# Peptides against a protein of PDB entry 4GMN, part 258

Target 1, 375 residues: chain A of PDB entry 4GMN
Amino acid sequence: RYANITLLALVTLASIGTDFQETLVKGNQGSRESPISAADEEWNGFDDADGDAMDVDQKSSSGEDQEEDYEEIDVKEDDEDDDDDSITSEMQADMERVVGADGTDDGDLEDLPTLRELIQTAVPQLIRLSNLPIDSDESLTIQSHALSALNNISWTISCLEFANGENANIHNAWYPTAKKIWRKTILPILEADSADLKLATQVTSLAWAVARVLHGETPTDGNPHRKFISLYHSSKQQAGGNSNSIEEPEDPFQGLGVKCIGVVGSLAHDPAPIEVNREVGVFLVTLLRQSNNVPPAEIVEALNQLFDIYGDEELACDKEVFWKDGFLKHLEEFLPKMRTLTKGIDKRTQPELRTRADEALLNLGRFVQYKKKHA

## One batch from the design tools (peptide; made by RFdiffusion4, then SolubleMPNN)

Design b2_p25_8_s3 (from b2_p25_8, 12 letters changed)
Fold by OpenDDE base, seed 5:
Structure b2_p25_8_s3 (fold): chain B 375 residues (1-375), chain A 25 residues (1-25)
Amino acid sequence: as target 1 above (375 residues)
Amino acid sequence: NLEAERRQLKLQYELRLKRINEKLE
């Protein structure tokens, strides 16, 4: 299991690394001509279609080893270890509970050396590459490849079970690196407020993968949930106006709207601040109320996020947000609309969307029943 | 009940990962 996940991450990194190397070589040669025809098929965990693009026939072109002496840019890590003491004593105590009593489950991936090298050696370099000054089309392409690599790694890791202390060693090794990706890659790109929808889609995919592991422990600096909600709304406004066919991705679940919902939903999980949870919960419930103007895939994702956020009655957000803001009523009122929406999806033309909608409808009925029992 | 289905959604995701891995082997 772990070996296969690690192998997948390495193959993905190697593929992107090859395309990255070709991009660097083309950039240095000043030859504007050759379209980078390799659409970096980002493994977003949703595409069953991406499995055919990995048949890159490794024609071993025995290119001679030009040892390009990469001058080690001695970036003095000013370790401003601003130990942001924002690890609440409760989070530290829960980390100490998840870290079993023997304290020796240091994020030492002794049994997984390849995954260790991926996390400790490859990811920090990809973070650096994603933070290069954008001064050329080549530097933008480098950033894109670095983001795609980080995305694929982060999605791969996010597929592991970390509940109940499963894979604690991998979680502990990934957790600080995931926070570094968030702070050094995701936040700076979100703050640059670029009108580039491609870059926005890449950073949002990466943010979703990272937030699927960090959940409510994702750094809240600069209110990133509001930035992704804003990006959701901005993406809807642009799709209506410019006839530049941003070809809606063939997969309805690869859309920027779905990715924004996935990010903000993940950010709202416990132990997120109650006001962050409320703002996200209200956003998601508002999508259900406006469902006639919302793509079915976004409704499916919004429902899944609502079930995940409010699925536990012991959490503070259940009392302070779900019950207090009357979310049950909105979910009950949406149930007949969801039945109509799901029945409207053609099983022949959109089999996956129909399957996910049938599942979300089933879960909505069960969730409403669950909440009525614990009212 | 919801936990069992969260496990089933996770199993579908694991089955996707398995199919991707079976194409890489």
Scores: peptide ipSAE 0.025, ipTM 0.646, DockQ to the pose 0.047; fails the geometry check
Fold by OpenDDE base, seed 1:
Structure b2_p25_8_s3 (fold): chain B 375 residues (1-375), chain A 25 residues (1-25)
Amino acid sequence: as target 1 above (375 residues)
Amino acid sequence: NLEAERRQLKLQYELRLKRINEKLE
């Protein structure tokens, strides 16, 4: 009985985190569709008159109207409006405020009660549930659901823009909580050295979402970047040996390899220690050098992480790692390989992967050009 | 879970493309 109530509460929290995200995505799309009001410039048309009426007498051939009586198959659209109206009016109002809020610098979430309760009340409980001793299948199930709820909340928050002081109130409220998730949930699970690839995938997804907000301010205690690099390599060794491949996720971007790259890339951002940045940068560049044996989605993510890490010439990592370790040469040498890789992706069978590869190829060319200009 | 992460990755890619373009102008 208590187990079922706990599971139901965790599923509900995971759903709330998803619905909150959907509302954020819809709100951000609606703000972009602000119609450029076509200024009705009344272009007063100039009167030019000349009327030469050439009378071309095209003969009316009377083709017979065969009324093919298309029987309207009244496909009852069973509008199973599964109006999963799970989005409460309060959650929607909080999302509208997040999209519309000029960032008040006050770390107060008084105007965002649903988000406040998620961060201040729900997340600390989820952290406790995710860090319970695993002594039963029930405890493992509770941990998995707690990780799923933390993942959805953390991913949702990681989609807010925090650059230039935007959403500073949310950032300031989330930042200490994100560090608690890292220290109390992510690190203990990574240190437990579990052979459970499902748990490893869940914790890596959560780690990516958290690291997308904390960046280089993510706690470096115990060198977590090396643990995720090790997990990347271990996951590749297991997939190669047993024909009971864990069903590769239908989405190539949901693979453990992509998630590991996303985590370590995020951890390497300024102000990360230069040694952490270097180890991650070398890992990412090594994936490009070994691209023949790397899934295309991992190459796309590795490129994107390299662009984000080394996109700013004012950062210490640009001089001390990017230029010093000769990363530009490796990116230039990878350009023709990336063109071949991208062209090899079928647009019909893998349209998203192809789109992301085309984007990454375009950005690679541009990034190389940018870096050559600032050399 | 998976759909949430997928939507997020999409938004991140759009923002990245914008930032790289702004640095080349």
Scores: peptide ipSAE 0.112, ipTM 0.785, DockQ to the pose 0.606
Fold by OpenDDE base, seed 2:
Structure b2_p25_8_s3 (fold): chain B 375 residues (1-375), chain A 25 residues (1-25)
Amino acid sequence: as target 1 above (375 residues)
Amino acid sequence: NLEAERRQLKLQYELRLKRINEKLE
């Protein structure tokens, strides 16, 4: 099952890698080398072909010497370079231990070399490509494809079960790389505050995939949960104003709103700071209270996130947020609304949305009963 | 892109339903 998803990610990465090569080759159209036949070549990464530094021919325009005395703000280059070599050595050491254990089921071993190459070789290159200065339509295309590849890889890995120490080797290899994706790809794009809803959707999808593994251990720098909540609200305002139908994704669960909910829900899991958990929990409960103005798919995702966040009574967030902020009452009051909402979804036109809503309704009833038993 | 993400969300929902049931028994 996982192998088929990994294979799909590889095929998609290979396709994207081909599109990158075509995009780079179109930029470099001085030399007509023949299109490599894209069909059978296993994507072995970008060969570090020789440093054809783009000779940006800075034509020397002789503009005059106005000596404006700009005070050298001594920006201390904090040598953050030391952390990059340590990550590769730990990843390598943990992966060498996996090859030596005779007792791991043969199925995990076949995909492990491929996952290793994806994590160690492909992802660092994709991070670099996602961080290119956006100065052209070509650089924007490269960024979009890099984000798509990172999304596919990150999603694929986020499908592995990591509970109870399952797939621990893959988790340990992915975890530092997932943090690097978050810090070097996701945060910079979120901070750029771009009005590009396509880019926002891509980065939010990637952020959700990454946060599904990192959960509350996702870097909290710059309060990313607030950025995604803001993005949620901004996306609703833009959809209301411009009748330029950005084609609402045919799948209700592919909407930017659902993705924002998925990210912030994942960020609020233990061991997230209680205030992060509270802000997310209040956001999610507020969506339920305003359910008449919220797409059904977003309600389904908001419920599912609430169940995942507050499903454990032993967690600090259960006592300090769920019970303290009275979330049970809001969930109980929402039960009849959820029944009405779910019944309003046509099984013929929206069978998946109806199935997910029926499931979320069932789980809501059970969750409320569980919480009442453990009150 | 979309198909991988969609298949994956489906798996998580199945696991969630199991966990909620196990806590009610």
Scores: peptide ipSAE 0.100, ipTM 0.765, DockQ to the pose 0.397
Fold by OpenDDE base, seed 4:
Structure b2_p25_8_s3 (fold): chain B 375 residues (1-375), chain A 25 residues (1-25)
Amino acid sequence: as target 1 above (375 residues)
Amino acid sequence: NLEAERRQLKLQYELRLKRINEKLE
């Protein structure tokens, strides 16, 4: 009885975290519709003049318009949209406030009661449940659900913009809790060295969500970046041997390899120790050098992490790692390989992966150009 | 669960693309 109630509560908390995220995404889409009307600055196309008008004879083959009268089968889909609008009016009001809040510097979530309750009341209990001794399949199930709830909450909060002092109240409330999740949930599970790839995937996803807010301020105790690099390599060795395919997630970006890259990339941001940054940077550049044996989604994530880590020339890691270890040369040498890789992705079967690869290729060209200009 | 992470990754990529463009101008 208690276990079923606990499981139901954990599922409910995981759902609330997902619904809260959906509301954030919808709110951010509405804000984009407004002011991009103005800068129709005429990008004066370069007048390349050479007007050799090859007269391609437009033979107008008059194909007969067979008006096939497709009888509009008025399929009254009774969309019983059981929109189980599980988004409480309070959660929606909190989200509207988060999207609209000019960051009042007071770390008091007074105006965000639902978010405060999630951070202050729910998360500490989820941390406790994730740390239960695993002695049964029931305790493993509870841990998995607690990790899923922590994951959804942590991901949702990591969607918020915290740059330039935005959402400072939420950041200040979340930051100590995020460090607690890291120290009390993530590190103990990583140190247990479990062969459970499902658990490893869950903890790595949570670690990525937490590290996306903490960045280089993530606790460096026990060299967690090396544990995730080790996990990356171990996951590749296991996938090659046993044909018990843990079904590669249908989404290539949900793979354990991508998640490991996302974690270590986030850990390498300023103010991370230069040696942590170097070890991660070398790992990421090594993936690009070995790209023939690396899934395209992992290459996309590795590139994106490299851009985020080394996108600022004012940071110590630019001089001490990026330039010193010759990363620009490796990125330049990778450009033609990335073009080939991106072109090899079928737009019909993997449209999202193709789009993300096209974006990463574009950004790689631009990033290389940027770094050459600021050399 | 998976859908929440997917939407997050999408938003992250959009924000990254914006930041890289702003630094190149």
Scores: peptide ipSAE 0.112, ipTM 0.784, DockQ to the pose 0.655

Design b2_p25_8_s4 (from b2_p25_8, 14 letters changed)
Fold by OpenDDE base, seed 2:
Structure b2_p25_8_s4 (fold): chain B 375 residues (1-375), chain A 25 residues (1-25)
Amino acid sequence: as target 1 above (375 residues)
Amino acid sequence: SSEAERRQLRLQQELRQKRINEKLS
């Protein structure tokens, strides 16, 4: 009984975190829909020139093709739009405030009571549940659900723009909690060195969401970037050796390898120690050099992380790592390989992977051009 | 979870694309 109530509460918290994210994304899109004034540019129709009607007398050969009346089985796709209207009017009002609030610098979540309760009340309980002694299948299930809820909340918060002092109140409330998730949940699980790839995937997803907010301010205790690099390599060795189908996630961007790249990339952002940045940068550039043996989704993520880490010329890592270690040459040498890789992705079978690869290729060309201009 | 992560990665890509364009201008 108590277990089922705990599981239901964890599933509910995971749902709330997802719905909150959807409304944030919709609200951020709605604010960017500047009304494209439909300038009715009267596209003056092409004058279709009077093509002479050649009267080709095609003789009617009356082949009685039996129109087999294929009864259109009107498969009513019951669009179970399970519009699970689970978004309480209070959550929706909090979301409208997050999207519509001019950044009133009041670092209090007074205007965001639902988000405050998620951060201050729910997350500390989820951290405790994720750290229970594993002594039963029930405790493993509780840990998995607690990690899923923490993941959804952490990803939701990582949606918010925190650049230029935007959402500073939310950032300030989340930041100490994010560090607590890292130190109390992520590090202990990562240090346990479990052979459980499901648990490793869950903790790595959570680590990525947390590191997308903390960046180089992520606690460096125990060199977590090296642990995630080791996990990346270990995951490749296991996938290559045991044909035990741990179901590779149907989405290539949900793979443990992509998540490891996302974590270590985020950990390498300023103000990360230059040696952490270098180790991660060398890891990412090495993936590009070995691209023939690397999944396309991991190449896309590695490129994206390199653009985010080394996009700013004012950062110490630009001079001390990017230029000093000759990363521009490796990116330029990779450009023709990326064109071949991207063209090799079938748009019909993998449309998302192709779109993201086309974007990463475009950005690689632009990034190389930018870096050459600022050399 | 997975859709939320995908939406986020898309938003980050749009912001990345904007930043790269601003630096090339």
Scores: peptide ipSAE 0.210, ipTM 0.845, DockQ to the pose 0.478
Fold by OpenDDE base, seed 1:
Structure b2_p25_8_s4 (fold): chain B 375 residues (1-375), chain A 25 residues (1-25)
Amino acid sequence: as target 1 above (375 residues)
Amino acid sequence: SSEAERRQLRLQQELRQKRINEKLS
């Protein structure tokens, strides 16, 4: 009885986190519709040019109107009660405020009551539930649902732009909570060295969402980047052995390998320790060198992480890692391989993967050109 | 979960394209 109520509450929190994300994404799309400035096209008057009316004799061919009696098939819409998990009016109002608020630097979520309760009340309970001793299938199920809810919330918040002091109030409220998720949920699960690939995938997804906000300010205690690199390699060894491979997720970007790359890439951003940045950078460049044995989606993510980490020449990692370790040469040598890889992706069967690979290829060319200009 | 991550990855790609274009200009 109590377990079922707890599970229902966790499913509801996971739903709320998803709906909140949908509303944020819709709100951000609506704000990018800059009102098309109705340029007042001054309708310059038609000058009355006297053009000769050529009398083209249209012969009236009397085509017989065959009234095809379309039988209106009364398709009874079975009202499948789509449990339209309708965004609450309160969640919608919070989303409109998040999208419309000029970034007031006040870490107070006074104007965002649903988000405040989610961060201050719900997330601490989810952290507690994710740390339950695993002694039963029920406790494992509770942990999985708590991780799912934390994942959806953390991903949702990581959609927000925090650059240039945007959404500073939300950032300041989330930042200490994100560090708690990292220290209390992610690290303990990673340190348990569980052979459960499902749990590893869930915690890695959550770690990526958290690290996308914390970046190089993610706690480096216990070298978590090395744990995720080890998890990447371990996941590849298991997929090669038994034909009972966990069905590769239908979406190539949902694979554990992509998630590991996303985590370690995010952890390597400034102000990460230069040694952490170097180890991650070498890992990512090594994937490009071994690209013949790496899924295309992981190559796309590895490139994207390299662009995000080393895109700024003012950062210490540019001089101390990118230039010092000769990463430009490896990126240049990878350009022809990336062209071949991208062309090998069928647009009909894998349109999203092809689009993302075409974008990553374009960006690789641009990035190499940029780095050569600033050498 | 998976749809959330897909939407996020798209948004991140758009922001990345913008930043790369701004640095090449």
Scores: peptide ipSAE 0.206, ipTM 0.843, DockQ to the pose 0.571
Fold by OpenDDE base, seed 5:
Order: C-alpha cells, then sequence, then structure tokens
Structure b2_p25_8_s4 (fold): chain B 375 residues (1-375), chain A 25 residues (1-25)
C-alpha cells in the first residue's frame, strides 16, 4: 500500500518534470524568431541537357484492377485525451517567470513556488528513495522511479540559460541540490559497480543532466570522469557479446555510449582540473580517430562536447590541452571522415541522426576555421 | 523518461547551435 502511493507520487513527479520541460522548450522557441526560413534556397543544380530520349515503348499491359477492398479498419483514434492538464496553472506561471526572469542574485525562489517545492521538498525525498538499500524487486522499482523523477527535474533545470547571470536565483537554489544529487545518488550507485546496464543508463542520464549545470565544478571525488570512461568501454564490450543485450534504444542519441560522452564532456569544462580536461579531451579525440567502429550518434556527441569544451580561447584548457596536445590536427584530419560518415546516414530511415550529423559536420568546419584564425 | 530526454537533447542542440553561431561567426 505505502509503496504503491510512493510509486504513484514518483510517476507524477516524473510527469510534472516532463511537462515543465515541454513548456520551457515552447517558451524558448517562442522567443527565438526562427530565422530558419531563409536557408531553404534550393540551389537548383545545373541543367545537364543531354537526355538521349531512348523511346522505351509503353506496352499498355492492362493489369486488371483488382479492387482489393482494403477494409478501412476504422482505428478509432481513441483520443486518449492525454490529460495535458498535468501542467498546473502555478507551474505554467512559474515557467513564464523563468523564461522572463531578470536574475535576482539571492537564490530566493519566492516568485517560483512550484520550482521551490520541487527543489527544496521533492528532490531531497527522491535522493533518499534513490539511496535505499536494495533488498527486493520493490526497492529496485522505487529506485528506478526516483532516478527517473530526478532525471526529469535535473534535465529540465539544465535547459535554463545560466550564462551571463540569467536565472541566477534558480541556479543558486539548484546548485547545492545538484551537488547533493551527485554525492548522495550518483556516486554511491557508480561505486556499487553493478552489472545492471539499465541502472547504469539511468544514473548516467541523471549524471549528464546534473553535470550540464555544474560543469567543471562537479565534485571530483573518486575521479568520476574515469568511471564514466570505463563504463563507456564496458558497455561496448557487453553489446558485442550477448545477443540478448538490451535492445539498442530506437533513438541512437539515448544510448549509454552517448550519455557517457555527454557526462565526461560536461565534467571537462572550465574550471575542471587540467588533468581531467586532458583525459576527457584525449578520450573524445580518440573516438574520432577510431570512428570506423563508433556509432554515428556518439561521434556527433563527441564533436559537440569538443566544441563546447574548447570553443573559448581565453580558457586555460585551450593553451594547456587543445594546442599543446595537437587537437586541431586531429579535427582537421577527421573532416573528410565526417563527410563520408554523414553522407552514409540515410535521410529516410534516420532523419534526426542525419540532421544532427550535418550540423556537427558544418560546425566542425567552422570550428577548424576559427581555431586556425586564432592560432 | 525517454521522450523527456529527446526533447532536452533537441533543446540542448538548439542552444549549442546558437552558441556556435555566436562564437564561430
Amino acid sequence: as target 1 above (375 residues)
Amino acid sequence: SSEAERRQLRLQQELRQKRINEKLS
């Protein structure tokens, strides 16, 4: 009885965290006047004129129109009225304020009561539930739901812009809680060294969301970047051996490999120790060198992390790692491989992966040009 | 869970593309 109520509450919190994210995405899209309309100038390719009209005789074989009466199975769209009513009017008002909030420095969430209750009341309970002794299938289920709720909340908050002091009140309220999630939920699960790939995927998703806010200020206790690099390699060894492996997620970007790259990339941002940055940078560049055996989605994520880490020439990691370890040469040598990789992705079967690869290829060209100009 | 992560990855991508355009333009 108590467990079912707890599970229902966790599912509800995970749903609220999802809907909160949708509203943030819609709000951020509404403030972006989409300049996308101008780039669809179809470059009408050259009229190569010499169509030799081979007159292939239209033999009119009168195939009998068998009207196969496709019974329209009236699939009643059960309008599952997805009760989109999960966005409380208070949560929607908090979202409108978050998108428009002039960052007050004090970390006070007086004006954001729903977000305050999520951070101050819900998250501490979710951390407790994620850190219960695992002694039953019920405790595993509770942990999984607690991790899912923490994931959705953490990812939603990680979608806020915190650059230039934007949303400073939310950042200041979240920052100590994010560190608590890291130390009390993520690290203990990573230290338990469980062979459970599902749990590893859940904790890695959460770790990525948390690390996207904390960046190089993520607690370095126990060298977490090395644990996620090890997990990346272990995940590749297991996928090759067991034909009963967890179905590769239908979405290439939800794979454990992509999530590991996202975590370690985020951990390597300034002010991360230069040694941590170097180990991660070398890992990412090594993936590009070994690209023939790496899933395209992981290459896209590795490139994006390299751009985020080394996109600022004023950072110590630019001089001490990027230039010193010769990363520009590896990126330049990878350009023709990336063009081949991107062209090899079928737009019909994998449209998202193709779009993401086309963007990463474009950005790789721009990044190499930028770095050559600032050499 | 999976759909929330997809939306977040899309938003992350848009934010990254904006930052790249601002820094690498």
Scores: peptide ipSAE 0.197, ipTM 0.836, DockQ to the pose 0.724
Fold by OpenDDE base, seed 4:
Structure b2_p25_8_s4 (fold): chain B 375 residues (1-375), chain A 25 residues (1-25)
Amino acid sequence: as target 1 above (375 residues)
Amino acid sequence: SSEAERRQLRLQQELRQKRINEKLS
């Protein structure tokens, strides 16, 4: 009884975290519809070239319309309005405020009561549930749902822009909680070194979401970047040996390899220790050098992480790692390989992968040009 | 979960593209 109520509450919290994300994304899209002033570029009408339409009189063959009497199977849509009213009117109002508010830096979340309760009340319970002793299939199920809820919440918050002091109130409220998720949920699961690839995928997704906000301020205790690099390599060794259909996620960007790259990339940002940055940078550049044996989605993510880490010439990692370890040369040598890789992706079967590869290729060209200008 | 992560990754990609363009201008 209590376990079923706890499970239902965890599923509900995971849903709330997803729906909160959907409405934030919709709200941010609505704010970007600043009216593009229709600059009246008078599309100068193409001149009326008098081309004689030859009257090819092709005969209307009267195909007899056999009205196949499709018996209207009155499928009673039992509109089970599963009004999964997961988006409360209060959550929707909080989301509209997040999109519109020049947030105060005080972090009290006075104007965001639903988000405040999510961070202050729900997340601490989810952390506790994710760290229960695993002694039954029921405890494993509870952990999985708690991780899913934490993942959805953490991803949602990582959608917010925190640059230039935007959403500073939310950032200040989330920051200590994100560090608590890292220390109390992520690190203990990584230290248990379980062969469970499902659990590894869940904790890595959560770690990426948390690290996308904490960046180089993510706790370095126990060298977590090396654990995720090790997990990356271990996942590749297992996929090569056992024909156990780990159902490769239908989405190539949801693979454990992509998630590991996303985590370690985020961990390597300033103010991360230079040696952490170097180890991650060398790992990412090594993936590009070995690109013939690396899934295209992982190459796209590795490039994106390299651009995010080394995009700023004022950072210590630019001089001490990027230039010192000769990363520009490796990126230049990879440009023709990336063009070949991107062209090899079928736009009809993998449209998202192709789009993201085309963008990563464009950015690689721009990034190499930028680094050559600022050498 | 997976659709939430996918939406986040798209938004991050747009923000990355913006930052790269601002540094090249």
Scores: peptide ipSAE 0.207, ipTM 0.842, DockQ to the pose 0.609

